Peptides against a protein of PDB entry 3T6J. Designs and how they scored, part 16

Target 1, 375 residues: chain A of PDB entry 3T6J
Amino acid sequence: PIVESYIGFIESYRDPFGSRGEFEGFVAVVNKAMSAKFERLVASAEQLLKELPWPPTFEKDKFLTPDFTSLDVLTFAGSGIPAGINIPNYDDLRQTEGFKNVSLGNVLAVAYATQREKLTFLEEDDKDLYILWKGPSFDVQVGLHELLGHGSGKLFVQDEKGAFNFDQETVINPETGEQIQSWYRSGETWDSKFSTIASSYEECRAESVGLYLCLHPQVLEIFGFEGADAEDVIYVNWLNMVRAGLLALEFYTPEAFNWRQAHMQARFVILRVLLEAGEGLVTITPTTGSDGRPDARVRLDRSKIRSVGKPALERFLRRLQVLKSTGDVAGGRALYEGYATVTDAPPECFLTLRDTVLLRKESRKLIVQPNTRLE
Target 2, 372 residues: chain A of PDB entry 3T6J as posed
Amino acid sequence: PIVESYIGFIESYRDPFGSRGEFEGFVAVVNKAMSAKFERLVASAEQLLKELPWPPTFEKDKFLTPDFTSLDVLTFAGSGIPAGINIPNYDDLRQTEGFKNVSLGNVLAVAYREKLTFLEEDDKDLYILWKGPSFDVQVGLHALLGHGSGKLFVQDEKGAFNFDQETVINPETGEQIQSWYRSGETWDSKFSTIASSYEECRAESVGLYLCLHPQVLEIFGFEGADAEDVIYVNWLNMVRAGLLALEFYTPEAFNWRQAHMQARFVILRVLLEAGEGLVTITPTTGSDGRPDARVRLDRSKIRSVGKPALERFLRRLQVLKSTGDVAGGRALYEGYATVTDAPPECFLTLRDTVLLRKESRKLIVQPNTRLE

## One batch from the design tools (peptide; aimed at target 1 A83 G84 R267 R364)

Design b1_p11_6_s4 (made by RFdiffusion4, then SolubleMPNN; from b1_p11_6, 6 letters changed)
Fold by OpenDDE base, seed 2:
Structure b1_p11_6_s4 (fold): chain B 375 residues (1-375), chain A 11 residues (1-11)
Amino acid sequence: as target 1 above (375 residues)
Amino acid sequence: MSTEDLADLAP
């Protein structure tokens, strides 16, 4: 078998300022069969990048073919084991040197196990569909999240010699219609500028890319879905995201006005964006469970994903990228923190919903170090 | 960068 490993101070999710890496390491075995679908995605990456909702001037100048491999983890040292990884965590290196993506296949396999009776906050009519397509939709989302999420976009930089990596005279900010007025100076990085919101903001961008691009038939075809199956995968992927946005409230601390998990904050932000779109796209309804205690239901109107959801997400995603590219911290913070704010204002009453989420909380899944055997 | 922990993927 092909063995892969990495070790070091890699991820900074536990650093409030997004700068200090946590020690992390793994040893894994390549799953050749599962890697094939991600290789197909890589083969289409250059074309798919053009489908993202920003001008080419805000995308990487040169496409660098990355690696994408499915891995079965033998051992993982860290505070948590992810489903997918994109490295390195430096935008400049990703732009100029390239990057690598991995899907942790056996982690996903554990995550796919769902018991219908324990599935919370979904309509009964959606549960079977959700269970059926949870795995496939997650494969799509993780692939897009890593490869085309974290792997997309350009930072505008002025180097130490005063040279720009963009044409100041011709590049136009699509949000303002004006020339570029801000950029990263020498020594400035994404994390150093955006600091406390950097990790969550980037995860939000990556998740949004996943939702946005999963609507493309080419993406679904790469993963082997066509016709009604493709539409079901799309529906479940979007449904999972809005549900995750509700579940995310577990990781908010009202007393400190603080989020404890970057990915969950990101998913809540996406939920807020889709709720703001209105028109019946997303509905969260408080209910009473069979036990007489508070419950809730998330409903997503399938017929409005493309007509209402996509345009809303497009606008939001473009703003995320433009603000990131230009290093506009003030604008980026205002946008992101605005959507990340949790109040008890009607109609959503998110703080009340948080109580419901906590009340209905299930035990978290754990992974145990696997064994390998010769057959 | 990575997705969320396995524990957060649970329903």
Scores: peptide ipSAE 0.126, ipTM 0.845, DockQ to the pose 0.406
OpenDDE base, seeds 1, 3, 4, 5: peptide ipSAE 0.105, 0.122, 0.117, 0.107; ipTM 0.837, 0.853, 0.842, 0.841; seed 5 fails the geometry check

Design b1_p11_7 (made by RFdiffusion4)
Pose (drawn by RFdiffusion4):
Structure b1_p11_7 (pose): chain A 372 residues (1-112, 116-375), chain P 11 residues (1-11)
Amino acid sequence: as target 2 above (372 residues)
Amino acid sequence: MYVAGDVYPNA
């Protein structure tokens, strides 16, 4: 459509329980030139789902060209203006017929070297160069194969299923599926507090995982003297964001104040656990003399160490999502999401530095439409 | 709704 639109109580992020949605609405025009660069990603999107760490039976049944667009925003009502979105928020529809992927083009043109804290003098160079371009990649993957992948196991009214039980097996355990989403049950209704952050974490992780693929970069025009940097800046940005996320964690309530930031911190911790000197947090000192930190990500070890930690992670997340296993999901997540002062990082002590170097986000003014 | 990327507030 020339004009794209949508509204309702949709994103559930701000409900302390995680079920009730916050009202919003938007009207934006579809840009053509930048969209083809996405519809391309949609065309070849079918194959990639099978590159995911879980078998094809653990994935949605068919596939689709649901849609991927680039929208110049006119009116976005509500608390915030996201860079990209995948909706409607009803999972059943995501599997049965489809969903849609939205990359807002003109919001980007808004959001773009001393404020590059927790990096090194190198790095921030590659950051300034490849941040913008890589942003499209991470968003495309986050939206398309982030939430586009995965399958829910639901018990329909009768004792039957939405799938064939005897032929489905859990790679982690080896048994046959003993858990699932029963009638009326949904992602938020079960995982609740964690559902948003958990699902986002899965999406971003698939983001990096498939951001390691030559084809996607060929779609975004990255290869050779190119294919490096953009991947690096992407991962580096992920680990740095994992560091900045401490600001949005409340230690006194042992509570996270956001899904994205928390998820990013989780991915950071998983990478740190992979070890092998791939990632480091150094309690440095800024030129101003105050405290500081430098995030060190060895790029040569990306495929040899980090990728395994990823596909093992995604495999577990997805496995627990399909069977709807909350116990495992939490134990696997809230354990990764835990914040403590234990070394050789001391995140409780780092958080202060993160708050000192903290940033306050900008404001986006919006135009109106007068009726003549 | 699932959001990709950062979210910016309205003026």

Design b1_p11_7_s1 (made by RFdiffusion4, then SolubleMPNN; from b1_p11_7, 4 letters changed)
Fold by OpenDDE base, seed 4:
Structure b1_p11_7_s1 (fold): chain B 375 residues (1-375), chain A 11 residues (1-11)
Amino acid sequence: as target 1 above (375 residues)
Amino acid sequence: MFSAGEVYPLA
């Protein structure tokens, strides 16, 4: 078998300022069959990057073909086990030297193992479909999230010599219609500038890319889905995200006004964006469970994903990217923290919903590291 | 992307 490993100060999720990496490492075996799908995605990456909702001037100048491999992890040392990885985490290196993507296949398998009777916050009519397609939709989402999420976009930089990596005279900010007015100076990084929101903001961008691009027929074809199956995968992917946004409330601490998990904060933000889109796209309804206690139901209108959801996500995703590219911390923070704010204001009453989420919380899964044997 | 085990039902 092909063995892959990495070790070092990699992820900064545990640093409140998003800068200091946690020491972690893994040993894994390549899953050749699933890797083949991701290689097809890589082969289409250059074209798919053009589908993202920002001008080419905000995308990497040169496409650098990345590696993408599906891995079955044997050993993982760290505080959290990811479903996917994009490394290095340095944006400057990503755009000049390239990057590598991995999907942790057996971690995903743990994540989508669901019992129907324990599945919370979904309508009964959606449960079977959700269970059927959760795994496949996760594969799609992780692939897009890593390769075209974390792997997309350009940072505008002025180097040590004063040279810009963009044409100041011709590049226009699509949000303002004006020339570029801010950028990263020498020594400044994504994490150093955006600090406390950097990790969650980037995860939100990557998740949004996944939702946005999964609507593209070519993406679903790459993963082997066509016709009704493709539409179901899309629906379940979006449904999973809006459900995750509700579940995310578990990781908010009202007393401290802070989030304890960057990815869940990101998913809540996406939920807020899609709720703001209105038109019946997403509905969260408080209910009463069979036990007489509070419950809730999330409904996503699949017929409005393309007509309502996609445009809303497009606008939001473009704003995320533009603010990231230009190093506009003030604008980025205002945007992101606005959507990340949790209040009890109607109609959503998110703090009340949080109580419901906590009430319906299931026990944590214990992930046990596997062994393997030669046959 | 992290697989937040806390938010998924047990298998």
Scores: peptide ipSAE 0.078, ipTM 0.782, DockQ to the pose 0.182
OpenDDE base, seeds 1, 2, 3, 5: peptide ipSAE 0.092, 0.065, 0.047, 0.070; ipTM 0.787, 0.787, 0.743, 0.797; seeds 1, 3, 5 fail the geometry check

Design b1_p11_7_s2 (made by RFdiffusion4, then SolubleMPNN; from b1_p11_7 with Y2F N10I)
Fold by OpenDDE base, seed 4:
Structure b1_p11_7_s2 (fold): chain B 375 residues (1-375), chain A 11 residues (1-11)
Amino acid sequence: as target 1 above (375 residues)
Amino acid sequence: MFVAGDVYPIA
């Protein structure tokens, strides 16, 4: 078998300022069959990057073909196990030297053990479909999230010699209609500038890319879905995200006004964006469970994903990217923290919903590191 | 404070 490993100070999720990496490492075996799907995605990456909702001037100048491999993890040393990885985490290196993507296949498989009777916050009519397509849709989402999420976008930089990596005279900010007024100076990085919101903001961008691009027929074809199956995968992917946004409230601490998990905060932000879009796209309804205690239901209107959801996500995703590219911390923080704010204001009453989420919380699954044997 | 556990939580 092909063995892959990495070790070092990699992820900064546990640093409140998003800068200091946690020492981690893994040893894994390549899953050749699943890797083949991701290789097809890589083969289409250059074209798919053009589908993202920002001008080419905000995308990498040169496409660098990345690696993408599905891995079965044998050993993982760290405080948390990801479903996917995009490394290195340095944006400057990503755009100049390239990057590698991995999907932790057997970690993703943990999601497949969902029991219908324990599935919370979904309508009964959605549960069977959700269970059927949760795994496949998550594979799509992770692939897009890593390759075209983390792997997309350009940072505008002025180097040590004063040279810009963009044409100051011709590049226009699509949000303002003006020339570029801010950028990263020498020594500044994404994490150093955006600090406390950097990790969650980037995860939100990557998740949004996944939702946005999963609507593209070519993406679903790459993963082997066509016709009604493709539409169901899309629906379940979006449904999973809006449900995750509700579940995310578990990771908010009202007393401290802070989030304890970057990905869950990101998913809540996406939920807020889609709720703001209105028009019946997403509905969260407080209910009463069979036990007489509070419950809730999330409903996503699949017929409005393309007509309402996609445009809303497009606008939001473009704003995320533009603010990231230009190093506009003030604008980025205002945007992101605005959507990340949790209050009890109607109609959503998110703090009340949080109580419901906590009440319906299931015990966390314990991920046990496997062994392998030679046959 | 950050919660230790799944970096990419499965919802």
Scores: peptide ipSAE 0.051, ipTM 0.762, DockQ to the pose 0.157
OpenDDE base, seeds 1, 2, 3, 5: peptide ipSAE 0.037, 0.049, 0.047, 0.040; ipTM 0.777, 0.754, 0.711, 0.754; seeds 1, 2, 3, 5 fail the geometry check

Design b1_p11_7_s3 (made by RFdiffusion4, then SolubleMPNN; from b1_p11_7 with Y2F N10L)
Fold by OpenDDE base, seed 4:
Structure b1_p11_7_s3 (fold): chain B 375 residues (1-375), chain A 11 residues (1-11)
Amino acid sequence: as target 1 above (375 residues)
Amino acid sequence: MFVAGDVYPLA
């Protein structure tokens, strides 16, 4: 078997300022069959990047073909186990030297083991579909999230010699209609500038890319889905995200006004964006469970994903990218923290919903590191 | 404080 490993100070999720990496390492075996699907995605990456909702001037100047591999993890040393990885985490290196993507296939498989009777916050009519397509939709989302999420976008930089990596005279900010007024100076990085919101903001961008691009027929074809199956995968992917946004409230600490998990904060932000879109796209309804205690239901209107959801996500995703590219920390923080704010204001009453989420919380699964044997 | 754990909820 092909063995892959990495070790070092990799992820900065546990640093409040998003800068210091946690020492992490894994040993894994390549899953050749699943890797083949991701290789097809890589083959289409250059074209799919053009589908993202920002001008080419905000995308990498040159496409660098990345590696993408599905891995079965044998050993993982770290505080959190990801479903996917995009490395290196340095944006400057990503756009000049390239990057590698991995999907932790057997980690994803653990998430597939959902019992119908324990599945919270979904309508009964959605549960069977959700269970059926959760796994496949996750594969799509992780692939897009890593390759075209983390792997997309350009940072505008002025180097040590004063040279810009963009044409100051011709590049226009699509949000303002004006020339570019801010950028990264020498020594500045994404993490150093955006600090406390950097990790969650980037995860939100990557998740949004996944939702946005999963609507593209070519993406679903790459993963082997066509017709009604493709539409179901799309629906379940979006449904999973809005449900995750509700579940995310578990990781908010009202007393400290802070989030304890970057990805869950990101998913809550996406939920807020889609709720703001209105028009019945997403509905969260407080209910009463069979036990007489508070419950809730999330409903996503699949017929409005393309007509309402996609445009809303497009606008939001473009704003995320533009603010990231230009190093506009003030604008980025205002945007992101605005959507990340948790209050008890109607109609959503998120703090009340949080109580419901906590009440309905299930015990986390314990991930046990596997062994392998030669046959 | 950050909560350690898996990126995607498994419960």
Scores: peptide ipSAE 0.040, ipTM 0.754, DockQ to the pose 0.159
OpenDDE base, seeds 1, 2, 3, 5: peptide ipSAE 0.034, 0.044, 0.044, 0.035; ipTM 0.756, 0.753, 0.789, 0.767; seeds 1, 2, 3, 5 fail the geometry check

Design b1_p11_7_s4 (made by RFdiffusion4, then SolubleMPNN; from b1_p11_7, 3 letters changed)
Fold by OpenDDE base, seed 3:
Structure b1_p11_7_s4 (fold): chain B 375 residues (1-375), chain A 11 residues (1-11)
Amino acid sequence: as target 1 above (375 residues)
Amino acid sequence: MFVAGEVYPLA
């Protein structure tokens, strides 16, 4: 077996400023079969990057072929176990030196273990489909999230010598129609500038990339889905995201006006974006459970994913990238914190929904390290 | 990306 490991200060999710890494480590075994799918995705990455909703001038100048491996983790020492990893966590190094992606396949498999009778917040008609395709759709999402989410986009930089990594005269901000007016100076990083929102903002961008690109037929084909199966995978992926946005409320602390989990905050933001799109794309309906207590249902109109959802996500995702590339902290913070705000304003009444989410919360599953053996 | 909710260990 091929064994992979890492150890050190790597992920900064526990740092409020997104800069200081947690000391962590893992030992894992390569899953060759699943790795092959991700290798196919890597082979298409350069072309798929062009499908992202920003000009090439906002993308990396040179495509650097990354490694992508599916891993079955045997042990993980840290405060959280990832489903996927993209390293290094430095945007400048990602765009100049390259990066590596991993999917923790057996971690994803644990997430797939859903009991139908305990599946909350979905319409009955969606439950079986959701259970069937959650795993496969999550594989797609993680692959896109890591490779083309975290692995995409360019930071505009002026180096210590005053040189720019972009043409100031010709590069146009697609949101404003004007020349680039802000950038990262020497010593400035994504984390140092965007600070408290950096981690969640980046996760939101990556998740959005996943949703956006999973609509591309080539992506689904790479993962072995065609026809009706491909459409179901797409639907379940989007459905999972909007459901996750609701579930995310568990990780919001109203008293502190803060989020305790970057990815969940990101998913809530995406939910807000898709709700804002309107036109019946996403509906959250408070209900009464069989126990007579508050419940809720999330509905996603499959027929409106491409017509309503995709354009909304496209605009939002482009804005995320443009603000990131230009180091526009004020604009980025205004945008992101706006969508990340949790109030009890109608029609959603998110604080009330949070109570429902907490009420319907299941006991946390324990993740136990496995063992392996020769057969 | 981390898995949150049921499988996310809070420390």
Scores: peptide ipSAE 0.064, ipTM 0.795, DockQ to the pose 0.276
OpenDDE base, seeds 1, 2, 4, 5: peptide ipSAE 0.064, 0.039, 0.068, 0.041; ipTM 0.796, 0.783, 0.801, 0.777; seeds 1, 2, 4, 5 fail the geometry check

Design b1_p11_8 (made by RFdiffusion4)
Pose (drawn by RFdiffusion4):
Structure b1_p11_8 (pose): chain A 372 residues (1-112, 116-375), chain P 11 residues (1-11)
Amino acid sequence: as target 2 above (372 residues)
Amino acid sequence: FTAGDVYPNAP
């Protein structure tokens, strides 16, 4: 459509429980030139789902070209203006017929070297160069194969299923599936507090995982003297964001105040656990003399160590999502999402530095439409 | 589900 639109109580992020949605609405025009560079990604999107760490039976049944667009925003009502979105928020529809992927083009043109804190003098160079371009990649993957992948196991009214039970097996356990989503049950209704952050974490992780693929970069025009940097800046940005996320964590209440930032911190911790000197947090000192930190990501070890930690992580997340296993999901997540002062990082002590170097986001003014 | 950073609206 020339004009793209949508509205309702949709994103569930701000409900302390995680079920009730916050009202919003948007009207934006579809840009053509930048969209083809996405419809490409849609065309070859079919294969990639099978590159995911879980078998094809643990994935959605068919596939689709649901849609991927680039929208110049006219009116976005509500609290915030996201860079990209995958909707409608009803999973059942995501599997049965389809969903949509939205990359807002003109919001980007808004959001783009001393404020590059927690990096090194190198780094921020590659950051300034490849942040913008890589942003499209991470968004495309996050939206398309982030939430586009995965399958829910639901018990229909009768004792039957939405799938064949005897032929489905859990790779972590080896048994046959003993858990699932029953009638009326949904992602938010079960995982609740964690559902948003958990699902986002999965999407971002698939983001890096497939951001390691030559094809996708060929779609975005990255290869050779190019294919490097963008991937690096992407991962580096992920780990840095994992550091900045401490600001949005409330230690007193042992509570996270956001899904994305918490998820990013979790991915950071998983990478730190992979160890092998791949990632480091150094309690440095800024030129101003105050405290500071430098995030060190060895790029040569990306495929040899980090990737395994990823596909093992995604495999577990997805496995627990399909069967709807809350116990394992939480135990696997709230454990990763835990914030403590234990070394050799001391995140409780780092958080202060994160707050000192903290940033306050900008404001986006919007135009109106007068009727003549 | 949203992707990327979300920016607030101006009053």

Design b1_p11_8_s1 (made by RFdiffusion4, then SolubleMPNN; from b1_p11_8, 3 letters changed)
Fold by OpenDDE base, seed 4:
Structure b1_p11_8_s1 (fold): chain B 375 residues (1-375), chain A 11 residues (1-11)
Amino acid sequence: as target 1 above (375 residues)
Amino acid sequence: GTAGEVYPLAP
């Protein structure tokens, strides 16, 4: 078997300022069969990058072919096990040296295990479809999130000698119509500038890329979905995201006005964006459960994903990227914190919904380390 | 960076 491993101070999600990495490591075995799909995705990456909603001037100057592998984890030493990984976590290195992507296949497989009777916040008519396609749709989302989410976009930089990595005279900010007015100075990084919102903001960008690009027929084809199956995968992927946005409220602490999980905060932000789009795209309805206690249902109108959802996400995603590229912390914070704010304002009443989410909280999942042997 | 569900250690 092909064995892969890494070890070190890698992920900074547990640092409030997004700077200090937590010590972590894993040992895994390559799943050759599952890696084939991601290899096809890599082969299309350069073309798919052009489908993202920003000008080429805001994308990496030179495409660097990344590596993407599906891994079955034997051991994972850390505070949490992800479904996918993109490394290194330094945008400058991603731009100049490239990056690696991995999907933790057996972790994903565990996440797929859902009992219908315990599935919360979905309409009954959606539950069977959700159970059927949650796994496959999540594979698509993780692949896009890592490869084309974390793996996309350019930071505008002025080096220590005063040279720019972009043409100041010709590059135009698509949001303002003006020349670029801000950038990263020597020694400044994404995390150092955006600090407390950096991790969640980046996850939100990556998740948004996944939702946006999963609508592209070529992506679904790469993963082996066509016709009605492809449409169902799209629907379930978007449905899973809006549901996750509701579930995210578990990880908000009202008393401290803070989030305890970067990915969940990101998913809540996306939910807010899609709710703002209106037109009946997303509906959250408080209900009463069979036990007589508060419950809720999330509805997503599949017929409005492309007509309403995609344009809303396009605009939002472009803004995220432009603000990231230009190092506009003030603008980025205003945008992101605006969507990340949790209040009890109508019509959503998110703090009230949070009580419902906590009431319906599922038992914590445990991951057990597997063994391998010769037979 | 990471994607998808994260499974933290049990409290």
Scores: peptide ipSAE 0.166, ipTM 0.814, DockQ to the pose 0.661
OpenDDE base, seeds 1, 2, 3, 5: peptide ipSAE 0.042, 0.038, 0.042, 0.039; ipTM 0.775, 0.756, 0.767, 0.765

Design b1_p11_8_s2 (made by RFdiffusion4, then SolubleMPNN; from b1_p11_8 with F1G N9L)
Fold by OpenDDE base, seed 4:
Structure b1_p11_8_s2 (fold): chain B 375 residues (1-375), chain A 11 residues (1-11)
Amino acid sequence: as target 1 above (375 residues)
Amino acid sequence: GTAGDVYPLAP
């Protein structure tokens, strides 16, 4: 077997300022079969990067072929077990030296184990489809999230000698139509500048890339989906995201006005973006469960994903990237915190929905360390 | 960065 491992102070999600890494380590075995799909995705990465909704000037100057491997985790030491990993976490290193991507395949498999009767917040008509395609759609999402989400975009930098990594005279901000007016100075990083919102903001960008690019036929083909299956995978991927946005409310603390999980905050933001798009794309309806207690249903109109959802996500994703690239903390914070704010304002009444989410909260899953042997 | 987590931060 091919064994991979890493160890160190890697992820900063537990640092309120997004800077200090938590000690983490894993040992895993390469899943060759699943890795082949990600290798095909890597082979298309350079072309797919061009499909992202920002000018090439906001993308990495040079494409660096990354590594992407599916791993079956034998042991994981850390406070949280991710579904996917993109490292290093430093944008400057990603754009100059490259990066590695990992999908934790057996972790994903555990996440797929959902009993129909325990599946919350979906319409009955969607449950079977969701159960069928949740796994495959999440594979697509994780692959895109890591490779083309975290692996995309450029930071505009002025180095210690005063040199810029972009042409100040010719590069235009697509949102303003003006020349670039802000950038990262020497010693400044994504995390140091955006601090309290950095982790969640970046996760939101990566998740948005996944949703956006999963609409591309080439992506679905790489993962082996065509025709009606491809459309179902797309639908379930988007449905899973909007559902996750509702579930995210569990991780909001109203009394402290803060989020306790970066990815869930990101998913809530995406839900807000798609709700804002309107036109019946996403609907959250409070209901009464069979037990007579509050419940809710999330509906996604699949026929409006491309016509309504994609344009809304495109605009939002471009703004995220532009603000990130230019180091515009004020603009970025205004945008992101605006969507991340949780109130009880109608029509959504998110604080009320949060009570429903907490009421319907599922039991925490236990992940047991596996064994492997030579037969 | 990471995509999702099975063990999210405790509430």
Scores: peptide ipSAE 0.042, ipTM 0.779, DockQ to the pose 0.445
OpenDDE base, seeds 1, 2, 3, 5: peptide ipSAE 0.041, 0.036, 0.039, 0.038; ipTM 0.769, 0.766, 0.760, 0.763; seed 1 fails the geometry check

